# Peptides against a protein of PDB entry 5OOQ, part 13

Target 1, 227 residues: chain A of PDB entry 5OOQ
Amino acid sequence: YREDVRQVVTHPANALSFLQPGRLVEISVNGKDNYGWGAVVDFAKRINKRNPSAVYTDHESYIVNVVVNTMYIDSPVNLLKPFNPTLPEGIRPAEEGEKSICAVIPITLDSIKSIGNLRLYMPKDIRASGQKETVGKSLREVNRRFPDGIPVLDPVKNMKIEDEDFLKLMKKIDVLNTKLSSNPLTNSMRLEELYGKYSRKHDLHEDMKQLKRKISESQAVIQLDDL

## One batch from the design tools (peptide; aimed at target 1 L118 L153)

Design b1_p12_2_s3 (made by RFdiffusion4, then SolubleMPNN; from b1_p12_2 with V1I I8L)
Fold by OpenDDE base, seed 3:
Structure b1_p12_2_s3 (fold): chain B 227 residues (1-227), chain A 12 residues (1-12)
Amino acid sequence: as target 1 above (227 residues)
Amino acid sequence: IEDPSVLLPPVE
């Protein structure tokens, strides 16, 4: 059931509105590489220039750039390509006893384990020298201040996921947490129904994003004409 | 939807 909740929470229709710059997210890549809590830089819809007809799953359809402070120091970070979530071989978090560095990595929504109820101040130019390290220091401080864990967004109270099937899922989880005995039935069929409902919200979000871009571009053009 | 998140200042 926790994975079911994660799938709903990280669905584009729900997650994207909470992936503002500086948003804290807990990152696990390929189910094995745990980078811990990182900070969102930005996100974009995944576009395959080589195969424009490529269809991605909802959770793989967006790329989120995140700052992590747990990258293994000898990882080939220079091989990282912006907006390419297929990480080069050797890109991994530092193990115990290894030195780590700050890095910006592109991940999919599927690599988000949790979305925190906190945001860091994100520098305007994260690629500038020293900026990633500044964010890294902030991440360390947050972890220090929250030894019991960074507060996670409540899917219902904070994210306002009001879908009836999701609410039923949450109620079942609450019951299961209180009653140890019930078999976790794979609610896979219910997730598909939930995704169908989220499709409309996703489309609206993309439309809004496109509109915001057009407005921003128009304003930029006006500013250029006024100079 | 109002974002309930807290914005943390940079660490000096």
Scores: peptide ipSAE 0.367, ipTM 0.896, DockQ to the pose 0.617
OpenDDE base, seeds 1, 2, 4, 5: peptide ipSAE 0.362, 0.348, 0.358, 0.351; ipTM 0.894, 0.889, 0.887, 0.891

Design b1_p12_2_s4 (made by RFdiffusion4, then SolubleMPNN; from b1_p12_2, 4 letters changed)
Fold by OpenDDE base, seed 3:
Structure b1_p12_2_s4 (fold): chain B 227 residues (1-227), chain A 12 residues (1-12)
Amino acid sequence: as target 1 above (227 residues)
Amino acid sequence: IEDPFTLLPPVE
């Protein structure tokens, strides 16, 4: 059920509006590499220039650039390519006893374990020398201030996920937390329906956003021609 | 009720 909640929370229709610059997110790449809490730089829709017809799942359709302060010092960070979530071999978090550095890594929504209810003030140019290290210091300070963990966004209260099926899922989780005896009914069918609803909503939202951009661009061109 | 838009200043 926790994974089901994560899938809903990290769906583009729900997550993107909370991935502002500086948003804290907990990062796990490929279910193996835990980078801990990082800070969002930006995000973009995933585009495959080599295969424009490539279709990605909803959770893999966006790339989020995040600053982490747990990158292994000897990782080949120079091989990182912006907006390429396929990380080079050797890119990994530092283990216990190893030195770490700050790095910007591209991840998919599927690599977000949790979305924090905190935002860092982000430098305007994160690629400038020393800026990612500044963010790294801030991340350390946040971890110091929140020894019991960084507060996570509430899907209902904060993210305003008010879908009836999701609310039912949350209620079931609450019941399970109080009563261990309820068999996890395969909510798979309801989740698929829920994902379908979110996918449709996301498509409409993106279409509207693209349309608004086109209108704005057209108006800007007209204004330039009238000057 | 935490404000989801709380900003933390940089640590000097």
Scores: peptide ipSAE 0.133, ipTM 0.829, DockQ to the pose 0.415
OpenDDE base, seeds 1, 2, 4, 5: peptide ipSAE 0.108, 0.045, 0.063, 0.105; ipTM 0.817, 0.733, 0.810, 0.825

Design b1_p12_3 (made by RFdiffusion4)
Pose (drawn by RFdiffusion4):
Structure b1_p12_3 (pose): chain A 225 residues (1-48, 51-227), chain P 12 residues (1-12)
Amino acid sequence: YREDVRQVVTHPANALSFLQPGRLVEISVNGKDNYGWGAVVDFAKRINNPSAVYTDHESYIVNVVVNTMYIDSPVNLLKPFNPTLPEGIRPAEEGEKSICAVIPITLDSIKSIGNLRLYMPKDIRASGQKETVGKSLREVNRRFPDGIPVLDPVKNMKIEDEDFLKLMKKIDVLNTKLSSNPLTNSMRLEELYGKYSRKHDLHEDMKQLKRKISESQAVIQLDDL
Amino acid sequence: PHPFDVVIPPPP
């Protein structure tokens, strides 16, 4: 349900109104590379010079400044409006140095939208400007060690569509349902939940393998035939 | 600027 709400928030109709320069966003491109919190510089519509149609979330490209780029990552390969990050450009590992950079992303690569925004120079492409902004990101990350506050989708973003409101209520219902479980006030909750979640991942992982073995025991494309 | 928006200047 939360992932469902995220798509409603990041859809161009609602998200673009709050994508002003300097807006803070949490970037998780394709659900794999997590660059942490960054600053939005600008955005523009995606034009595929084949005029291909794009999904609503991929219909726009946002350039954001990050401060967690791997230091030896080859940033010279980036095209301004190509959000497909070349192989080798990755967030810095836990033990590796980081460097400030600007990357393009689609809206689907935004995990959350912040209520804070930075002062940014006019030309981020200018000498030392991307570096200076990276310093500001490091300070915001210190003042807010637990995280950056997110924008309230209803109160701040004024999202009032009825279907979305029912979705928000569905979450509150499941939360109070969760808060009424006997394990909520338990010390072993983190232990037991982790112990169970590992057993669950295996069950779902084993189920994936279990089906593959059976389909391959028989002839391969007999069904296609 | 909206009332909830906070613009953070660069540090000295």

Design b1_p12_3_s1 (made by RFdiffusion4, then SolubleMPNN; from b1_p12_3, 5 letters changed)
Fold by OpenDDE base, seed 5:
Structure b1_p12_3_s1 (fold): chain B 227 residues (1-227), chain A 12 residues (1-12)
Amino acid sequence: as target 1 above (227 residues)
Amino acid sequence: MEPFEVIIPPPA
């Protein structure tokens, strides 16, 4: 059920509006590499230049650049490719006893475990020397201030996810937490339905955004021709 | 928890 909630929360239709610069997100890459809490730099729609026709799942359709302070020091960070979420071999978080460094890594929405209800003040140019380390210091400070964990966005109260199916899912989770039996299969089916709804909504939103861009571009061209 | 959004300033 937690995964079900995560799928909804991290769906582009819900997550993107909360991925402002500095937003804290908990990062788990490939379900095994836990980087802990990082800070969002920016995000962009995933574009495959080599295969423009590539179709990605909703959760893989965007790349989020995040600053982490838990990168293993000997990780080949120089091999990181901007906006390429396929991380080179050896890119991993530091284990216990290992030294860590700050790094900016590109991740997919699927690598977001949770979205925090906190934002860091982000430098304007994260690529400038020392800036990622500054963010790293801020991350450490946040962890110090919140020893019990960084507060997570409430899907309903904060993210305003008001979908009836989602609310039902949340209610079922609550019931399960109270040791009342609910049918996991029913919840899974509802999640799939919900996911389908969000996918459609997102597609429409993206189409609208693209259309607006095209209109703006067309207007700009017209203005240039009139000069 | 009440809805809140806090921006953490850069470290001094």
Scores: peptide ipSAE 0.257, ipTM 0.833, DockQ to the pose 0.447
OpenDDE base, seeds 1, 2, 3, 4: peptide ipSAE 0.218, 0.245, 0.226, 0.239; ipTM 0.808, 0.823, 0.810, 0.803

Design b1_p12_3_s2 (made by RFdiffusion4, then SolubleMPNN; from b1_p12_3, 5 letters changed)
Fold by OpenDDE base, seed 5:
Structure b1_p12_3_s2 (fold): chain B 227 residues (1-227), chain A 12 residues (1-12)
Amino acid sequence: as target 1 above (227 residues)
Amino acid sequence: MPPWEVIIPPPP
């Protein structure tokens, strides 16, 4: 059920509006590599230049660049490719007793475990010398201030996820937290229905953005022809 | 800024 909530929260239709620069996100790459809380730099739609016809799942369709302060110091960070969420071998968080460094890693939405209530003041140019380390200091300060953990966005109160099926899912989770009767199959079916709805909403939103761009481009062309 | 959102200033 926590995974079901995570899937809804991290869906593009819900998550992208909260992935502003400096947004804190908890990062787990491939469910194995826990980087802890990082800060969003930016995000972009995943474009495969080599295979433009590549279809990604909703959760894999965007790349989020995040600053982490838990990268293993000997990780081959120089092999990181911008906008490529397929991390090179050896890119991993530092283990206990290992030294860590700050790095910007490209992740998918599926690698977001949680979205925090907090945003860091993000440098304008994170690629400038020392800027990642500045963000790393801010991340350490946040962890110091929130020893019990960083506050997570409330899906309903903060994210305004008002989908009836999601609210029913949340209610079921609350009931199940009080009652041992898990119906994972019913929740999985509802989750699939939710994803279908969110995918459609997102497609419409992207279509609207494309339409607005086309209108703006058309207006710019009209202004050029009137000169 | 939503009342639940907190912006952490840069470190001194």
Scores: peptide ipSAE 0.350, ipTM 0.891, DockQ to the pose 0.625
OpenDDE base, seeds 1, 2, 3, 4: peptide ipSAE 0.318, 0.336, 0.330, 0.322; ipTM 0.875, 0.886, 0.883, 0.875

Design b1_p12_3_s3 (made by RFdiffusion4, then SolubleMPNN; from b1_p12_3 with P1L H2P D5E)
Fold by OpenDDE base, seed 5:
Structure b1_p12_3_s3 (fold): chain B 227 residues (1-227), chain A 12 residues (1-12)
Amino acid sequence: as target 1 above (227 residues)
Amino acid sequence: LPPFEVVIPPPP
């Protein structure tokens, strides 16, 4: 059920509006590499220049650049490619007793474990010398201030996810937290239905955004031609 | 924890 909630929360239709620069997100890459809480730099739609016709799942369709302060010091961070979520071999979080460094890593939405209700002040140029380390210091300070964990966005109250099926899912989770009796299969089916609804909504939103952009571009061209 | 977004300033 937590995974079901995560799938809804991290869906582009819900997550992208909360991925402002400095937004804290908890990062788990490939379900195994836990970087802890990082800070969002930016995000972009995933574009495969080599295969423009590549279709990604909704959760893999965007790349989020995040600053982490838990990168293993000997990881080949120089091999990181901007907007390539396929991380080079050896890119991993530091284990206990290992030294860590700050790094900017490209992740998919699927690598977001949770979205925090905190936002760091993000430097304008994260690539400038020392800026990622500054963010790293801020991350350490946040972790110090929140020893019990960084507060997570409430999907309903904060994210305003008002989908009836999601609300039913949340109620079921609440009931399950009190009573183990609800069948995971029913929630999975509902999640798939929710996912389908969100996918359609997101597609429409992106189409509308693209259309608005095209209209604005066309208006700008018309204004340029009238000059 | 406040249910609202909090902006953390840069370290001094």
Scores: peptide ipSAE 0.180, ipTM 0.813, DockQ to the pose 0.444
OpenDDE base, seeds 1, 2, 3, 4: peptide ipSAE 0.135, 0.140, 0.155, 0.167; ipTM 0.799, 0.802, 0.803, 0.811; seeds 1, 2 fail the geometry check

Design b1_p12_3_s4 (made by RFdiffusion4, then SolubleMPNN; from b1_p12_3, 5 letters changed)
Fold by OpenDDE base, seed 4:
Structure b1_p12_3_s4 (fold): chain B 227 residues (1-227), chain A 12 residues (1-12)
Amino acid sequence: as target 1 above (227 residues)
Amino acid sequence: MQPFEVIIPLPP
């Protein structure tokens, strides 16, 4: 249900009118790389110069340029190609304890997790020296002002999505949320199961990452012993 | 609730 809502909200027919310069968007690239809240620079229709007949899905048919302040410092940001949403290897958000930098990344609509009900004043030239960092300071200030999270656009009240099937979906979600909230035992067990699944997923992700680091370090040591 | 689009100015 949340994904179904996201698909409707991020559809070009609904999203593009809210992707003004400075619009806050929550970014998750390929459902894995969470950059958090970024600011929209601009968007354009995706054009494949090499294959003009390339058909994209609706959610992949536009490229949104966004400023993020969570880019890992050692990410190969120089390999980023304007209007190419296929990010180079090593382009990722900074993890806990890692240093981050400000970057402009091209994303598809499918990489938008949510659209915020906030907009930053954007510099005229985001490519000018220091301008990305200025936006990055503004993003930090927004996060400081909204410790409980950035307000998300209401699909019905703010985005004026009047599709009957979507309204039926929203009503079903509200009924389910009301039923879930009315069962205090289901909230505690599901919170513990969710926390246990999130903890296990985080532990498994850290274990996989530590394993990948150990494999990479072992391969680097093997390559140093062969010199 | 009115759609409050808040424009946050850049820090000086």
Scores: peptide ipSAE 0.168, ipTM 0.793, DockQ to the pose 0.565
OpenDDE base, seeds 1, 2, 3, 5: peptide ipSAE 0.156, 0.087, 0.157, 0.162; ipTM 0.788, 0.735, 0.798, 0.803; seed 2 fails the geometry check

Design b1_p12_4 (made by RFdiffusion4)
Pose (drawn by RFdiffusion4):
Structure b1_p12_4 (pose): chain A 225 residues (1-48, 51-227), chain P 12 residues (1-12)
Amino acid sequence: YREDVRQVVTHPANALSFLQPGRLVEISVNGKDNYGWGAVVDFAKRINNPSAVYTDHESYIVNVVVNTMYIDSPVNLLKPFNPTLPEGIRPAEEGEKSICAVIPITLDSIKSIGNLRLYMPKDIRASGQKETVGKSLREVNRRFPDGIPVLDPVKNMKIEDEDFLKLMKKIDVLNTKLSSNPLTNSMRLEELYGKYSRKHDLHEDMKQLKRKISESQAVIQLDDL
Amino acid sequence: SVLPYKDASNEK
């Protein structure tokens, strides 16, 4: 349900109104590369010069400044409006140095939208400007070690569509349902939940393998035939 | 140098 709300928030109709320069966003591109919190510089519509149609979330590209780029990542390969990050450009690992950079992303690569925004120079492309902004991101990350506050979708972003409101209530219902479980006030909750979640991942992982073995025991494309 | 920032929750 929270992932469902995220798509509603990041959809161009609602998200673009709050994508001013300097807006803070949490970037998780394709659900794999997590660059942490960054600053939005600008955005523009995606034009595929084959005029291909794009999904609503991929219809726009946002350039954001990050401070967690791997230092030896080859940033010279980036095209201004190509959000497909070339192989080798990755967030810095836990033990590797980081460097400030600007990357293009689709809206689908935004995890959350912040209520804070930075002062940014006019030309981020100018000498030392991307570096200076990276310093400001490091300070915001210090003042807010637990995280950056998110924008309230209803109160701040004024999202009032009825279907979305029912979705928000569905979450509150499940939360109070969760808060009424006997394990909520338990010390072993983290232990037991982790012990169970590992057993569950295996069950779902084993189920994936279990089906593959059976289909391959028989002839391969007999069904296609 | 560190550049300033603000709460801009109500800006459109």

Design b1_p12_4_s1 (made by RFdiffusion4, then SolubleMPNN; from b1_p12_4, 6 letters changed)
Fold by OpenDDE base, seed 3:
Structure b1_p12_4_s1 (fold): chain B 227 residues (1-227), chain A 12 residues (1-12)
Amino acid sequence: as target 1 above (227 residues)
Amino acid sequence: MILGYEDASFER
């Protein structure tokens, strides 16, 4: 059930509106590599230049660039490619006793474990020397201030996920946290129905984003012509 | 200098 909630929360139709620069997200790559809380730099729709016809799942259809402060120091960070969520071999979080560094890593929505309610003020140029380390210091300070963990967005109150099936799922989880009795198969069918609804919302969101970009580009062109 | 943070629990 927690995974079902995570799937809904990290769906593009719900997550993208909360992935502003500086948004804190808890990162687990491939369900194995836990980087802890990182800060969102930006996100983009996943485009395969080699195979433009490639169809990705909703959770793999976007790439999120995040600053982490838990990268193993000897990780081959120079091999990281922007907008490539397939991480090179050796890219991993530092284990206990190992030294860590700050890095920007590209992840999919599926690698987001939780979305925090906090947003860091981000530097203007994260690629500039020392800027990743500044974000890393801020992450350490936040972790120090929240020893019990960074507050997670409430899916209903904060994210306004008002889908009836999701609300029923949440209620079931609350009941199951009190009583362990519901069949996983029934939840999967409802999740598919939810995904169908979210897919439509996602399409609308992408259309709006494209429209906003076109408007911004048109305004930039007008400003260039006035120069 | 540590960058500040804000509560972004609600979409403005």
Scores: peptide ipSAE 0.442, ipTM 0.915, DockQ to the pose 0.569
OpenDDE base, seeds 1, 2, 4, 5: peptide ipSAE 0.435, 0.433, 0.437, 0.438; ipTM 0.914, 0.914, 0.910, 0.915

Design b1_p12_4_s2 (made by RFdiffusion4, then SolubleMPNN; from b1_p12_4, 6 letters changed)
Fold by OpenDDE base, seed 5:
Structure b1_p12_4_s2 (fold): chain B 227 residues (1-227), chain A 12 residues (1-12)
Amino acid sequence: as target 1 above (227 residues)
Amino acid sequence: MILPYEDASYDR
């Protein structure tokens, strides 16, 4: 369900209006490389000059440039290509005990884990010497002030996502969270029922299908562990 | 200390 919410929140129709310069976003590239919270520089529609007829998914159709302060110091950041979200080999976040630096990386909407309710004051020229480091200091200050995590935009209250299927999804998640706290199995069945009812819109339907698959996979794994 | 950020919860 969290992934389904993420798919809706990070859809261009919802996300782009909140990707102003300085907007905080939580970044996970390819579901593996967690850079933590970064700050949006800008975004642009993804254009393939070599293949103008290239069709991208909605979540891969835009490039978002973000400042991160968690880049591994020995990452080949000089190989980063503007507007190319395919990161060179060796571009990764610093691990525990490693030194990190500030970098601007191009990502897709699919690499956004969450959108924060905070916006940093950004330098006018982020490419100028020392400006990325200034943003890095601001990111550290924010993290210091929010030890329990940076507040995430409320999809309904803040982002005004009024899609009925999405609202139903959110209600189902709330019910499931309440039930999971009380009975995990009952919550999974109810979540499936809730997803089934909200599947009418195409994007939400695919998300529900993926969620159902994940639930089925998780149930299969649980059954295998119980065997 | 001036905050380096603002609340943009409703900024579209």
Scores: peptide ipSAE 0.441, ipTM 0.904, DockQ to the pose 0.647
OpenDDE base, seeds 1, 2, 3, 4: peptide ipSAE 0.437, 0.426, 0.439, 0.140; ipTM 0.910, 0.907, 0.911, 0.832; seed 1 fails the geometry check

Design b1_p12_4_s3 (made by RFdiffusion4, then SolubleMPNN; from b1_p12_4, 6 letters changed)
Fold by OpenDDE base, seed 5:
Structure b1_p12_4_s3 (fold): chain B 227 residues (1-227), chain A 12 residues (1-12)
Amino acid sequence: as target 1 above (227 residues)
Amino acid sequence: MILPYEDASDLR
């Protein structure tokens, strides 16, 4: 159920509006590499220059660049390519007892575990010398101030997710949290089905939004030509 | 000590 909520929260239709520079996000790459809380630098739609016809899932269709302060010191960070979420071998978080460094890594939306309430004040140029370390210090300070964890965005109160299918999911989760007696597997399958419906509706909504933007842009161009 | 962060719960 937590995964189902995560999938809705990290869907482009919901997440992208909260991925401002400095937004804190909890990062887990491939469900294995936990970098903890990082800070968003920017995001872009995923473009495969080698295969322009590549179709990505909604959660893989955007790349988010994030600053982490938990990168293993001996990771080949020089091999990191902006906007390439396929991380080189050896790129991993530091384990217990290992030294860590600050790095900017490109991740997909699917690698976001949670979106925080907090936004860091970001340097203007994160690529400049020492700027990543400044963000790293800020991340450490945040973690120090929130020992019980960084506050996570409320999907309804903060993110204003009012989709009926999502609200049904949330109600089901609430019921399941209260009624642990139901078979978790059966409920998970039902939640996945509901999420599938939600995803399709949001895809259509985004398509409509993009179409409206294109229409508005075209009208603006026509007005400029008439001037 | 100036906080290096702000509450962005309402920022979208």
Scores: peptide ipSAE 0.460, ipTM 0.913, DockQ to the pose 0.496
OpenDDE base, seeds 1, 2, 3, 4: peptide ipSAE 0.449, 0.449, 0.455, 0.428; ipTM 0.908, 0.911, 0.912, 0.905

Design b1_p12_4_s4 (made by RFdiffusion4, then SolubleMPNN; from b1_p12_4, 5 letters changed)
Fold by OpenDDE base, seed 5:
Structure b1_p12_4_s4 (fold): chain B 227 residues (1-227), chain A 12 residues (1-12)
Amino acid sequence: as target 1 above (227 residues)
Amino acid sequence: MILPYEDASFER
């Protein structure tokens, strides 16, 4: 059920509006490499230049660049490719007793465990020398101030996920947290329905965004002709 | 001490 909630929260239709620069997100790559809380730099739609017809799942269709302060110091960070969420071998978080460094890593939405309610003040140029370390200091300060964990966005109150099926899912989770007995199959079916709804909403949102861009481009062309 | 973060619980 927690995974079901995560899938809904991290769906593009819900998550993207909260992935502003500096947004804190909890990162788990491939469900194995836990980087802890990082800060969003930016995000972009995943485009495969080699295969423009590549179809990605909704959760893999965007690349989010995040600053983490838990990268193992000897990780081959120089091999990181922008816009490539497939991390090179050896890219991993520092283990206990190992030294860590700050790094910017590209991840998919599927690698977001949770979205925080806090946003860091981000440097204008995160790639400039020393800027990642500044963000790293800010992350450490936040972790110090929130020893019990960074507050997570409320899916209903903050993210305004008002889908009835999602609300039912949340209620079921609450009930399950009290009663272990809810049928996982019923929840999975509802989750699929929810994903279908969110996918459609996202598609509409992207269409609107594309339309707005087209309008802006057309206006820009008109202005150029008037000069 | 200036906080390096802001509360962004609500979409502005």
Scores: peptide ipSAE 0.421, ipTM 0.907, DockQ to the pose 0.423
OpenDDE base, seeds 1, 2, 3, 4: peptide ipSAE 0.036, 0.044, 0.395, 0.393; ipTM 0.696, 0.756, 0.903, 0.897

Design b1_p12_5 (made by RFdiffusion4)
Pose (drawn by RFdiffusion4):
Structure b1_p12_5 (pose): chain A 225 residues (1-48, 51-227), chain P 12 residues (1-12)
Amino acid sequence: YREDVRQVVTHPANALSFLQPGRLVEISVNGKDNYGWGAVVDFAKRINNPSAVYTDHESYIVNVVVNTMYIDSPVNLLKPFNPTLPEGIRPAEEGEKSICAVIPITLDSIKSIGNLRLYMPKDIRASGQKETVGKSLREVNRRFPDGIPVLDPVKNMKIEDEDFLKLMKKIDVLNTKLSSNPLTNSMRLEELYGKYSRKHDLHEDMKQLKRKISESQAVIQLDDL
Amino acid sequence: SVLPYKDAADEK
């Protein structure tokens, strides 16, 4: 349900109104590369040119400044409106130095939208300007070690559509349902949940393999035939 | 230098 709410928030109709310059966003591109918290510089519509149609979330491209880019990552390959990050451009590992950079992303690559925004120079492309902004991101990350506060979708973003409101209530219902479980006030909860979640991943992982073996035991494309 | 920032929750 929370992932369902995220799509409603990041959809261009609601998200673009709050994508002013300097807006803080948590960037997780394609659910794999997590760049941490960054600052939005600008955004524009995606024009595929061959005039190809795009999904609503991919219909727009946002340039954001990050402070967790791997230092030896080849940033010279980036095209201004190409959100497909070339192979080798990745967030810095836990033991590697980081460098401030600007990357393009689609809206689907935004994990959360913050209520804070930075002061940004006019020309982020200017000399030393992307570096200066990266310093500010490091300070915000210090004052907020647990995380940056998110924008309230209803109170702040004034999202009042009825279908979305039922979705928010569905979450509150499951939370109070979760808070009424005997294990909520337990010390072994982290231990037992992790022990169970590992067993569950294997079950789902084993089920994936279990089906592959059976379909391949028989002839391959007999069904296609 | 560190540049300033603000809470801009109500901006559109």

